# Ledger of designs, part 203: peptides against a protein of PDB entry 8BZL

Target 1, 228 residues: chain A of PDB entry 8BZL
Amino acid sequence: SYDRAITVFSPDGHLFQVEYAQEAVKKGSTAVGVRGRDIVVLGVEKKSVAKLQDERTVRKICALDDNVCMAFAGLTADARIVINRARVECQSHRLTVEDPVTVEYITRYIASLKQRYTQSNGRRPFGISALIVGFDFDGTPRLYQTDPSGTYHAWKANAIGRGAKSVREFLEKNYTDEAIETDDLTIKLVIKALLEVVQSGGKNIELAVMRRDQSLKILNPEEIEKYV
Target 2, 242 residues: chain B of PDB entry 8BZL
Amino acid sequence: SRRYDSRTTIFSPEGRLYQVEYAMEAIGHAGTCLGILANDGVLLAAERRNIHKLLDEVFFSEKIYKLNEDMACSVAGITSDANVLTNELRLIAQRYLLQYQEPIPCEQLVTALCDIKQAYTQFGGKRPFGVSLLYIGWDKHYGFQLYQSDPSGNYGGWKATCIGNNSAAAVSMLKQDYKEGEMTLKSALALAIKVLNKTMDVSKLSAEKVEIATLTRENGKTVIRVLKQKEVEQLIKKHEEE

## One batch from the design tools (peptide; made by RFdiffusion4, then SolubleMPNN)

Design b1_p20_8_s3 (from b1_p20_8, 9 letters changed)
Fold by OpenDDE base, seed 2:
Parts: C-alpha cells; sequence; structure tokens
Structure b1_p20_8_s3 (fold): chain B 228 residues (1-228), chain C 242 residues (1-242), chain A 20 residues (1-20)
C-alpha cells in the first residue's frame, strides 16, 4: 500500500520529503560553526525571546557529551529527539569502549539515524540540519554538518538555517589561517559572520565555545559584546 | 494543499507540517487556559464551557488535572486526546517516583510528554495530538514553574502565558500587566480574572464558567488547590469594583 | 523564509517559541 511510503522517489529521482525537510531547515534560526586551531565555536541567531518566556528553555546549542556540542536549524522538537538519542549513544560508548566518542563517530550516528528516517515506511525525515563540534581524544578540533538526508561532511566553517547563504558567502571570503590564528579571532569571526544576518547586539546571538581540554562555555551577552 | 492533509504528517514543499498547524488551529477554538507564575506560587485559570446541570458537580476540573503531588496541568484542545496525554503524564511521573524514590523534576515530565507528542508528528499512521498544555509545578531545582507545550512537541518555560481561544489577546494583556519579580499569587489571581474577563466572549464573567487552581508551598510541601466557586466569585467581585 | 504569518501569529499567540 503506497499510503505508508512517506519518502518516495519522484520520476526525476528526487526525494521530495527530504527536499521539503531542507526547506524546514531554511525556516530555522541561522547557526554558524567555525573550527579554529585549538577552539571550536558555535553561534546561533537568537530570535527575539518572547517577553515572558524563560530564556533557559530557549537554548539552541546543546552539549551531547563533555567533548561534543551541537547547534541545529529547523524543527526544535525534532532536534530534541536527535539530541537525546545522541546523548544516550555518547554515554553508551563511554561504557562499552571506555573512551569518549570522536566527533566523527557521533556525527555518523546522527547521520545514520536521519538516513533511516528517510527510508523507513511510516516515518518522515527529521526537519533539522545540525552543526556538531568538539574535540577528539587526540585534541583535534572538529566541525561536522548533517542535513535531513543523513549526509554528513567535515568543515572548516559552515552555516545552516535562514541566513546560511549569506553567512557562508562571508565565511568563504573571510576564513583564513590568519582569521583563526587565535581563539579570540575565531570567536570574532563567528560573531561577524552572524552579524551579516542578525541585527547588531549581543542580545541577538547565542554563542558557545569549546577549547581543548575544556568544557563547553556558553558566553553571556556581555562577553559577546566584547567581540563586537 | 489537500494532498498534504494525509493521515500521515508530512512536509509541504515550503517545509511546513500542515497536520501540526491544523492541530494548533483547532486548539485556537478551544476554551481559554491561562497560567501565571508568581513569587509565592503558580496558578492555572481555565474557561469552563460545558456547564450541564445534570453533570455531577463532583466531576474533577473539566480542564485542570493533578498530575502528582507537585504538578498540575491545564488542557486546550480535543478532550479525548487530553485524557490520553494527562494519563500518560501521571504514569510517567509515577514510574519515575518508583524508580528514583523522588518526584520527577517538572521540566523532565514536560519533556517526556513532548517527546511522545513529537513522535505522533513523525511516525506514520497517527495524527498529531490536538492538544496544548499548560503545566504548573514545584521542584527543588527551579522552584515554582510554568510550562507550555504544543502539538509539535515543542515546549517552553513562562512567567505567564495563555492557550486556546483569544490566546493572542490574552498574551498581549499579560505582557502589559505582568511585573517581573513583583508578582504575588494574589496579584496573579487578580490578573487572571482581568484577562479572562476580556478574552472570554461573555458579557459578564461568572464563577461557574471559570476554574482556577493554585500551587503553593506550605511547610515544605506542595499544595495544589482548586478554588471554590465562592472564592472565584470574590475575585470577580473585586475586579468589578476596581 | 519566515514562518508564515498565521503560524507565527499562532505561535506568538501561544507565546511559544517557533516550531522552527
Amino acid sequence: as target 1 above (228 residues)
Amino acid sequence: as target 2 above (242 residues)
Amino acid sequence: MPIPKHLAEMLEAENLPPLY
């Protein structure tokens, strides 16, 4: 019965539900990831928090483990499911392998999860792209991106969501070895990239930094304003 | 448009989940539910629509449900869907208590249900739940809390919010009158009556058409209380005198 | 692209963060 085939090929070989899930990602707040030399930085466009909303519940950047964090663009509820599954896998890996996951490993896990939802009857694709950053055990900084299809790639820098095109164009022009020479320059690059699509002010940016052998640090608005 | 109105929630070409949107639209036609967080408590206020004289008055709140000793919720949307979700909330809370020998944290209970809601938007053969919920609670981690969840499985914490009929207008009024850090439960009750009086399509607010529950802390215990009709009448009277 | 106005309005009306 065709009624259960949610994601099917079109006559021209396209998976419409995957393409439409990519359109859902484009409705999401812009997220940016940059790999520095000894730092990884995630920045997200902070949509105007409703005046009476608790900001604690509007986080767009989440830790998956001590050495890995994720930003996403697209459906928030879909992202929560992926994050929860990834966290369970990170803990399971620590228990079974006695080491933290590599950033590539957990990215591949997430990508495989997404891919299964594009092929399984009675399941729609996840309406999210993710930027996954962290450090491998050897201290190598990593940045990966996943999309609704379950494809993943390693990046030096990338962006997802509504403003991703403009931000990527900025990064293509401005990502140099000199621009990431220091941690502060790397942070500044992310902020400048986000400011291509976000109105000025630390209030409109959520920023997270992970340095080698350090936990995820979410910057407060005052810390962000120092880089503007 | 109609092609994406299938029994399975699928993306439109524009990346929209129409079945979720339509569920949210259906909730907009439900009776108003309001939540307000205060310094000394949290409340739910809900429109009561089904006043049938033959209903045994012993019936629990039409729209407000006790979940455990530390949490309650209010529902806007399809009653049958609401009953399923409120029962699931109770089961989740009970299982947690049995497993960990402590009450489930408020946000964790909300999240657990939201994951169920999300699943009904992603897995085929089921429609989204046509229900939004307001949650009130207390835990040792964050104290008094107010949450809202929608058919998508999204949720957020709030100082004050509204779901159901005229929710946009209610939220606008709450934004104007809510004073952060200065809100007492008494002032929150007065604000709830003020907002309901303006958002309910009634010439005069009556106590029979309003349910109010408060959650407070007394002697290190959570107390969830549904206000008596007489108490609601007094609140309405006070509002009419101002 | 922004969330359709009606959905944004519904989400704003519900004072919930956007679905996206």
Scores: peptide ipSAE 0.041, ipTM 0.629, DockQ to the pose 0.489; fails the geometry check
Fold by OpenDDE base, seed 5:
Structure b1_p20_8_s3 (fold): chain B 228 residues (1-228), chain C 242 residues (1-242), chain A 20 residues (1-20)
Amino acid sequence: as target 1 above (228 residues)
Amino acid sequence: as target 2 above (242 residues)
Amino acid sequence: MPIPKHLAEMLEAENLPPLY
């Protein structure tokens, strides 16, 4: 069946493996990204970590470089491959170009990687979407999304994963210049957006913020609760 | 049939490359892209399907890509494939410029990409690119040019053509209304709006749903310009008044 | 043919750029 064929067109012109990879993303925990004025914020739904699992091992937000971080929805194992390659590219870029990657550059790299995995018959697509946030060297905050197909676009705000529809609907209504006027308001916007789909408040949210000229900060649950 | 449907780069018993045909079918689902050659310029007009409030405003063009100072393209088909191909076009053009110290001739750029497309139909383990392109350009050899290429790596020069959704109907309209030798860029823009209005599955054409780029020559330089929304609105309004 | 309704709905539901 065409659905089982690795990266072939169906008679009606579809790449079912890409579509099914997008379905895999929808099974992922919800992730949200918002670009503020001088902040980027990522929020992710925490899956109930088994009580015996070290919470430190289940991070869904990761740094790609000092100026770029990524959240993902979909297959965690696939995400590791993408993250590792992106990290290597960020380091390579610093060495060869003598500047950090732009958020667009690393997004395009990831997107190209994903696309290549949709074109080889020996490979399945990556079952991940990613929200990639950071700052360009000029201090411009950026948010990009990429999907299993290798498409990518810049966003003011977006969401991926299970609750993405509800979160996006919230963001479409509530993302205003006033709502992102301050860092704190931007953080609150992300939290409120996630609370549309996440039960039990701040305990089930992983939140990361990157401010201009600052490193990625992961907020602890107590810090998150201050914004609720 | 199913054996050939699932195999890339293999002929059917009937001599068909089903993966190429299916890639062409994929393009038929994409937003409409028009190209029209005029005496004083070339244009691309493309359907914009991605209208989201949360998109970053930095994204000026969904379907129209500047390749170099003398060429642009529009794409119909898989966006990720299009991104790869448009990047490759830019690289080819840049490499040529560096090697020869002159801009790549339009047809040579088109051909170079078409060879890549063709290779993806001939060499095993790869699927065709699910992308057709319209190319607009100017060079010193042929002046203003419009090309179309498909997933097979085939290409041709055109006076007017269409790819993507309802392309056949659009081409038929272009054949009827295109006046050879009398086409100004202004008339071409009007024709583009007329065709899009009839071929887009929308009740009313809006400037938000249309991207238009023009390529002209001004003072011996190529000028590639994406029309502002207000300019597109004026074109639509003018069409509605006719 | 229109994008299969399934794909269109999927892309719209995810606010993903269309594949096509």
Scores: peptide ipSAE 0.025, ipTM 0.466, DockQ to the pose 0.029
Fold by OpenDDE base, seed 1:
Structure b1_p20_8_s3 (fold): chain B 228 residues (1-228), chain C 242 residues (1-242), chain A 20 residues (1-20)
Amino acid sequence: as target 1 above (228 residues)
Amino acid sequence: as target 2 above (242 residues)
Amino acid sequence: MPIPKHLAEMLEAENLPPLY
């Protein structure tokens, strides 16, 4: 049976399923990414971990490779599919090219995957946006965003999910060279940005830090409270 | 628009997957399943609804399925969908064992099925599975584990959770009575009976209406045991005496 | 954890697991 094309152009040139997938992203928990000088920081709004839920399984920040991590907003199950494919690609790249992926490369891969699901018959778009951060081999910090359409752009700072508008407005006002002069200031900027939409301070924030030539570090609540 | 309600794998204007939501609603009408993680084991407790005198007694468990030597699951939702998914879980676990010569890690088995569930929410011409699952297991990486998965292909690890009928009330009770770090399997069994007694709209909880399985470690081996009716009766009796 | 190769292949082939 020809599965009817799910994502088709409207008479006015809209891809409604892509737009509606973007609405699914807006229902997701807020995520923020900031590129510092020698640091990249991801922050995510912790959904109130249901009492009795294992926090290990609620992580919204994940490593794609040693040099790349991702936060997402939208459908968690959709995100898992994207994450797994991206991880496979990162490993494949290391095996075939003998170097880690650039942040741009893996972003483009994810973007291409998303785009394919907007064009393939019988497939709906992924209901996720992603913030992808990391370091290129030359030590350059990078931040990219992808959306359900498969578009991607490089950013200094950005936010996705339900509180993204308020967080972006904050970042637009407060992202300066002075505000990112140190690693600690960059972390503080991310926390302050999330606090625009997250109630109850550092307890409801997941924060991940990647420094040049260092592995992804997830900050514990006590470490986060030091910046609040 | 009602058009989004009838089509599988289509986002609504609000970014909702109505077919997934409706599948979750269908699960709310299914018999209650509980999972509780303890320090020394993990358990599943499920409501048994089909008590037909003509059912061949050979059916050990209606709602609790052994997946492999280290894992079991319980199901809430459409029985036919559950049978397909539980069979797929067994196949995935067996393929992994053949490929790697070791048992599949618990979370990896859960994830593999959840990716299938997710696919049925994203590919056209397919409806979501009308099934939620609770998984219990042991592996060398995380020890005793409890997971829940839904029709969306989302999953999470839990210390205690509930799916099916009156799941929200059950979860509230579990949140109140679950003592983190102090939960023994014995206490977990008592808690399961307590919660089922309140969530099952039955004046008296009967052992015939409750299936309980425990997963423990004995001599470095996983033991999955379905409690005998007499054992369940004793648990119910103890609860009535308290 | 990576998606099992067979599941990845099924997803790529747009062929979902059969409902037996």
Scores: peptide ipSAE 0.017, ipTM 0.617, DockQ to the pose 0.027

Design b1_p20_8_s3 (from b1_p20_8, 9 letters changed)
Fold by OpenDDE base, seed 4:
Structure b1_p20_8_s3 (fold): chain B 228 residues (1-228), chain C 242 residues (1-242), chain A 20 residues (1-20)
Amino acid sequence: as target 1 above (228 residues)
Amino acid sequence: as target 2 above (242 residues)
Amino acid sequence: MPIPKHLAEMLEAENLPPLY
């Protein structure tokens, strides 16, 4: 069966392993990213953490560098590999180029890594999509998405994972210049977007905020409830 | 038993490289891309299928990529494969410029990428790139040029051609309407709109769904220009009035 | 010394899978 092969073309031109990796992403917890004027916000659906799970180990939002963070949907183990490779690249770039990576640069790196796993012998695609947010050195906020195929695009707002369709539909209706006029409004937009798919309000949302010239801040549940 | 050796692009008993053919099939599902060579320039016209409201403003066309100051390309097929190949084209072009202190000739850039494509059809455990490209360029050797390359690593120079969805029908129309030696950039633009209007799987051609880039020479410099939406609207309107 | 931006951009793009 073509579906069990290394990533090869089907007779009709499909890369089934890439398509199936995209299905793995759709099984992941929902993540949303929104670019504001001077802020980038990531929100992730908290699945019911098993009572005995260390909350530290279930982070869906990870810093890649001081100026870049990533949320992902899909296989957590695959995400860890991508995150580690991206972190090494960010550090290598600082050492060799003496500047932090641009958000586009690190996105392209991740995208290229994913693409290589769609053409490499004995390898399957990564079962993850990522939302990559941050600031370029010029202070420009950026949001990128990449999928298992290794494609990437810049976005104003986007969502990935199980509830991504509903969240995107909400964002398409509600993302306006007025809705992102302030940092607080941008955060509210992300929360409202996630509430389209998350039933238990602020308790089941993880939010990370990066402002210009500031480090990634993960909001606590009490901070999230102030925006609900 | 079609032993699709999942590990290597191999010949069938009939001498066919099925993985290459299947890669070409993947390209047939991509949006239409046209290239037309004129006496005073060359153009690319590409279908935009996915207009997402939440996309960030891209400085360049979604389907038309500037390679260097003298060349651009359009892509049909797998976007991630296209991104890899367009980056490689830029690298090859820059490496040549650094080594020889002059821009890479258009055909040499096309050939260098085609060798890479071919290698991915021959070396073990690699799949072909699911991408065809149209290249437009200018160099001092051949002037304005249009090339097409496919997943096999084959390429050719063209006066007019099409890749992606309905490419065969588009090529047939181009063969009928292309006037050799008489093609101006203005007439080429009109022809591109005419062909796209007939070949795009859309009820009505709109400027939002079409990207057009022109490559011209002005004051001894190559100028690559993406047409503004308003300019494309005017071309469409003119076509609807004819 | 930082690699010139253009060279860095070139090296970054060499992330092609090996041909061999």
Scores: peptide ipSAE 0.039, ipTM 0.490, DockQ to the pose 0.073; fails the geometry check

Design b1_p20_8_s4 (from b1_p20_8, 9 letters changed)
Fold by OpenDDE base, seed 3:
Structure b1_p20_8_s4 (fold): chain B 228 residues (1-228), chain C 242 residues (1-242), chain A 20 residues (1-20)
Amino acid sequence: as target 1 above (228 residues)
Amino acid sequence: as target 2 above (242 residues)
Amino acid sequence: MPIPKKLQEMLDAENLPPLY
């Protein structure tokens, strides 16, 4: 069957391996991204860390560069490969172009990488979607999403992973100019959105904030509880 | 054979990588390996199953491999795959040392191998490695460390963990008896023996069937030591007396 | 959707972090 082959078109024009990779994403922990006025916020569902596990090694939000970070849903090992390549590209761009990447540029790079893995007979698609946030050099906050197919779009707010539908429905109702009027309100919006699918409150949320001209800040549990 | 067992690691309709899952299943049949992090060191303990008296060289370490001066690992799974991966670990560590004139950080070595494992789950004409690893190490960044990795290329840091046969039972025992912040290497060794005695499929734990390595710091240097059989016998005896 | 029970059991048995 065509679905058992490498990423090939079915008779009806489907790339089953890409669709199945999207199903892998849906098994991932929920991630949410919101673009505020002068802030971008990423939130992820924390799976309960095992008693003997080092929490340091469980991260779903990572920096790609000083001005760009991403969250992902899907296969963690696949995500690591994408992250590493994106980081290399960010540094390469700084060296060759003498400017940091735009959020769109690095998103397009990641998307192109994913697309190539859907077309090569020697590869399977990446089992990840990503939310990529940051600031362009002009200080404009950006949010992009990319999926296993290599498609990408700009968003005001979006979610990926197992709870993405519920989170998106919440965001569609609650994302307003008033809801993002301040940094704190934007953070609250992300937390509230995640709480639609996360049962144990702020303890099970990882939150990262990037403000204009500031580095990525991962909030500690105590800081998150202030917004709950 | 399940519908998606075929020629390369591909996604099922449900988003599963069956070849990775099957590789993990294979590891469950391997000999038990455990790792315990202490305040003053870290240890690996592994079941030695291949006690063939006819083996020419007493492989003093069948399952525990020194990777560099600061790291060691234990393996559970397909022996041939393990040999390839342990060799790669050594090469990665050596290349890093040559390039940067300092030892590779522990997590970075683990990650480098995990990227290789991941690649074997993504590229056509390859199968996943049927191997899980425990890594022990010391570096200047995080001190003593214990990591676990699986065939998917996923990994995590641990205070104590177990892979291979009866790993679930071993982990449960470790969770019960591991005292955070109070674990000495001595207590960790005792705990390792306790857990192995209960999880190994043997009527009586014997020193010939157990490999133990410790990683400590002495005079600002990492010391990796495989315990002698007599030392393991003493640990077993002590456990039997308690 | 959550990962299949069998996979979760395997991960739990090996005390591995989740694949996803």
Scores: peptide ipSAE 0.039, ipTM 0.632, DockQ to the pose 0.456
Fold by OpenDDE base, seed 5:
Structure b1_p20_8_s4 (fold): chain B 228 residues (1-228), chain C 242 residues (1-242), chain A 20 residues (1-20)
Amino acid sequence: as target 1 above (228 residues)
Amino acid sequence: as target 2 above (242 residues)
Amino acid sequence: MPIPKKLQEMLDAENLPPLY
């Protein structure tokens, strides 16, 4: 069947492996990204960590560079490959261009990587979508999403993974200039959005914030609870 | 047949490249893109399907891409494939400019990409690009030009053509209404709206669902302009009044 | 032809841009 083959066209013009990779994303933990005025915020649903598991090893939000971070939904192993390549590219760009990547640039890089895995024999698509946030050198906050196909777009706010529909519906209703007027309000918006699908409040949310000219900050549970 | 359906770059017993045909089928599901050549310019008109409230407004064009100062293209098909090809077009154009210190002729740019597309149909380990492109451009050799290319790597020059959803119907309408030698950019814009209104599966054509770019010559320079929503609204309104 | 319903549903559900 075409669906079990490498990424080839079906008679009706479908790339089933890409579609199925999108299904893999839907099985992932929910991630949300919001671009504020001077802040970008990523939130991810925490899965229950086994008692003996180091919580630090289960981070779903990762830095790609000092000015860019990524959350993903889908296959964690696939994400590691993408993250590593993106990190290398960020460093390479700094060396060759003498400036950090723009958020768009690194998104395009990731997107191109994903696309290539949809077109080469013996490869399957990456089973991940990503929310990529950060600041361009000019201080502009950016949010991008990329999917298994290698498409990418810029967003004001978006969500991926299991609860993405509900989170997106919330964001569509509640994302306003007033709702992102301050950093705190932006953070609250992300938390509220995630709470549409996450049970047990702030304990099950991983939240990262990046402010202009600041490094990525991962909030601890206590800090998150202050916004709930 | 299934063996040939699942393998890239091989002929069927009937001499068909099924993966290319299936890629063309994929393009049939894409938003409609029109190209019309006029005496005083060329235009692209494309269906905008990605209308999300949360999209960052930085995206002025979803389907229309500026390639260089003298060329633009529209895409129908897999967006990720389109991004790769449009980037390649830009690189080819830039490399030519650097090498020859003049802009790449329109047909040469089209041909260069078509060779790449063709290679993806001939060399193992790759699938065809699920993308057709319309190219508009101006060069000193042929003036205003409109080209179409498909996943096979073939291309052709056109006076008017369509790719994507309902392309066959659109082409039929264009054949009926296109007036050779008498086509102004203004009339071409009107024709584009007319055809889109009939071919887009929408109850009412709206400016939010249509992207239009024009390529003209002003003071010996090529001007590529994406029409503002208000301008598109005016075109739609004018059509509704006829 | 329109985008297959299943694919469109998938794209809509994930707020993904159209594949096509």
Scores: peptide ipSAE 0.011, ipTM 0.491, DockQ to the pose 0.029
Fold by OpenDDE base, seed 2:
Structure b1_p20_8_s4 (fold): chain B 228 residues (1-228), chain C 242 residues (1-242), chain A 20 residues (1-20)
Amino acid sequence: as target 1 above (228 residues)
Amino acid sequence: as target 2 above (242 residues)
Amino acid sequence: MPIPKKLQEMLDAENLPPLY
C-alpha cells in the first residue's frame, strides 16, 4: 500500500520528505565546524536561554566518544536518538575492534542510519544535519557533515542550520591556511563566522574545542569573549 | 495542506511536523500544571477538573503520579495517553532498579520516556502522544530537579514552569516572581497558589480544584507527599490575606 | 528560516526550548 511509504519519489524524481526534512534543518540554530591543523572547533548559535531554564539541559554540542563530538541543526529529539545510537556504536567498536572509531567510520554509521530512515516503510527521515568532528587514532583532525538524506562528506569547514548560507559564504572567503595556522586563530575564525548571524556576541554562542589527544572542551562565556 | 494533517507524522514543505504541533495545541486545552523548584524541595501543582461527587474519593491524584520513591510527575493532555506513559515510566524505573540496584537518575528516566515519545513522531502507523509532563525528583547527582517534556520528545530542566491551559501567562508570572537561590518550598507553595489563582480565571480558588504534591528530603530519604485539602485551603487563605 | 510563529508561540507558552 502506497500509504505506508512515507518517503516516495515524486514524478520528477524528488524525495519530498527528505527535502522537507532539510527545511526542518534550516529552521534549526546555526552550527559551524572548522578543522584546524591540530584542532577541531564546533560552534553553535545559542538561542537566549529562557529565564528559569537550566542551561545544563540545553546543549547543542555533545561527545559521541572521547575522540569524536557532534553538533546538529534541526529537531532536537531526533538528534538525541542519533546521538544515542552513535554512542552505542562507538562503545561497541571499542569492545569488538579494541580501537576507537575513526571519525569517518562513525559518520558513515550515522549516515547509514539516516539513509535507512529515508527508505524504510512507516518511517520519516531524521530532521537533522550534523557536523561531526574529532581525531583519528593517527592524530588527524577530521570534520564531516551529514544531512537528512544520509549523505556525508568531509570538509575543511562547514555550517548548517538557519544561518548556514551566510556562515558558509564567510568561511569560503576567510578559510585559509593562515587563518587556521594556530589553535587560537582557528577558534577566532569559528567565532567570527558565527557572528555573521549572531548579534549579541559570546553570550549567544556555544563553543567546543577538541585538540589532539585531548578531550572535548566546552568553552565558558568568559573564554569565548576573549576571542570576540 | 490537509494531506499533511491527516496522515502519519510527516514533514510539511516548510519542515513542520503538524501532528506534533496539533498534539501540543491539544495540551493547551488541558488543565494547568505547575512545577517549582526550591532549595529544600520541589513541588507540582495541578488543576483538578473532574470533580464529580460520584467519584469514589480519589485516593490518587487525578493529575499527579508517583513514579518511584524519588520521582513524581504531573500530566497535561489526553488522559489515556497519560496513563500509558506514566505506566511506562514506572516500568522503566523499576527495571533500572532491578538491574543496577540503585534508583534511576531523574534525567535518565525523563530521557527514556522522551525517546519513546520521539519514536511515536517518527515511526509510521502511530500518532504522537497528546501529553506533556512535568517531572519532579531527587537524585544524588543533581539533587532536587524539575523537568518538562512535550509530544515531540523534547525536554528541559527548569527552576519553574507550566504546562496546559494558560501556560504562557503562568510562565510569565513565574518569571516575574521566582527568585533564584532564595526560593524555599514554603515560598514556592505560595507562588504556586498565586499563579494558579490567576491562571484558572476563577474569582476564588478552591482547594477541591487544586492538587499539590511536594518532594522533600527527610533523614536522607525522599518524601513525596500530596497535600491534604485542608493544607491547600490554608495556602489559599493565606494568599487571600496577602 | 525561523520556525513558524504559531509553533514558536506554543513552545513559548509551554516554556520549552524550541523543537529545532
Scores: peptide ipSAE 0.040, ipTM 0.635, DockQ to the pose 0.450

Design b1_p20_8_s4 (from b1_p20_8, 9 letters changed)
Fold by OpenDDE base, seed 4:
Structure b1_p20_8_s4 (fold): chain B 228 residues (1-228), chain C 242 residues (1-242), chain A 20 residues (1-20)
Amino acid sequence: as target 1 above (228 residues)
Amino acid sequence: as target 2 above (242 residues)
Amino acid sequence: MPIPKKLQEMLDAENLPPLY
C-alpha cells in the first residue's frame, strides 16, 4: 500500500507519510506566534501535566540560541531531535561565521532537515510543525513556520496544532498595526488568541516573550493574569 | 505490479520508472508557471496560490527565485523539494563563479541540477524530486534563454513552455499564439496574461494571484525585475479590453 | 489534476503554505 511506504509517491503524486505527519501535528497542543514591532511572542496551551510529571520536561517553548526560540506542535520526541540539531547548528555557526544565526538561516536549516527525512529511505517525516521566532543581528523581529514537509515561510502571526484554525481566524481578524503598537498590546493579542481554544484562562497558557536585545523570558502565571 | 510502484529506482517489466512518473503527476497539482522567450528578454509568469493575510511580506516572489545576477527560475511541484533544489542552484552558481571568475553559463547550471535530479532516480534509498523548473537567463554564449527540467533529470530549451496545473492546455495555446522571430517582451507579457487567464483555475484573474518577472539587458547588465501589482493589473485590464 | 480537496482543506486548516 502506498500509504505505508515512507518515502514514495502514490500514483496520484501524493506523499502520504507527509500528509499523515501533518495529521500528527493537528493532534499536538496549540502554539501561537506573533511578531510585534520590537517583540516576538510565543504562546502554548498547557495540557494538564499529570500531577507527578516534572513540568521542566514538558516545555513546548525552547531556546535554540540567545536570539532564537521555537515552539512546536506534534510529536515531542521528534521535536527534541530537531531542537538538538538546531542548537548544534547555532553554536557551529557562531564558531565558523563569528555571528549568530539569522532566524531565516536556522529556519532554513530545520526545514532542510525535515525535507531530507521525507526523501531518505528508512526514515519517516518529522511529526512536528514549528514556530521559530527571534531577532536578526540588525534587531529585526522575525517569525517563521516550518511543517513536516520541510516548507517554511515568514509570518506576521501564525498558529499550529489542535486549535490552530480558531486561533488563526482570530488573528486574521485582530492582527492590525494598532494591535501590535506596543509590547503589552502584542502580548495581549497572543493571550486573547489562545483563549479562543484554551479553557480556564492564564493557568493553562505558557507564554514566552523576546524583546530586542533581551533574552527569552517565560512569563509566570501571575504575569499572564495581568494581561487577561 | 504494486512492487515496482513502491521502489524508487527500479524499472518495471515494461521499462517504466513509476516513481518518476508519479513525481511528474505531483507537479500537475502545482500552480501554473509560464516561461516565454522574446527577442529583447525572457519572462516567467506564475500563479500565486498562497494568499494569507498573516504572511509576512516576502520581498521576493513566492514562486520566482533569483539564482544569480543573470538567472532566475520558477518552480512547480513540492515546495520543500523546490527549496532544496533552488538552494543547490545558488550554490552551484556561486561555486562556479568562485572557481572560474565568471558567471556560470545558463545551460551548465541547468545541467548540473539535472544530474542531481537524475541521480535521485538511479541511486537507491531516495525518491525523485517532485519538482519541475523553468529557468530564464542570459549569457554571452546564447543570449536570452528559457529551459525546462523535470524529475527525471531531463531538460530542454524552449521558446515558450508551461509547467504545473493545466500545462498541456497552456502549451497548446502557446503553440498557437507564439510568433517565432516577432516576439517582443511586451507581446510576451500579453501572451502570458492571455494564457494564465484561460489556464488558471480561478473565477477571475487578479494581480494578487499572478507573479511576473522579466529578465532584460540594460547597459550591458542583466536586470531581473518582478513586476509591481499595478503593472500586472494594467496587463490584465488591457487583456480584458481586447 | 487539482490538489485533492481533502489535502487542500488540511493545508488551509493548518494555515500551511501549499505543499505543492
Scores: peptide ipSAE 0.011, ipTM 0.483, DockQ to the pose 0.029; fails the geometry check

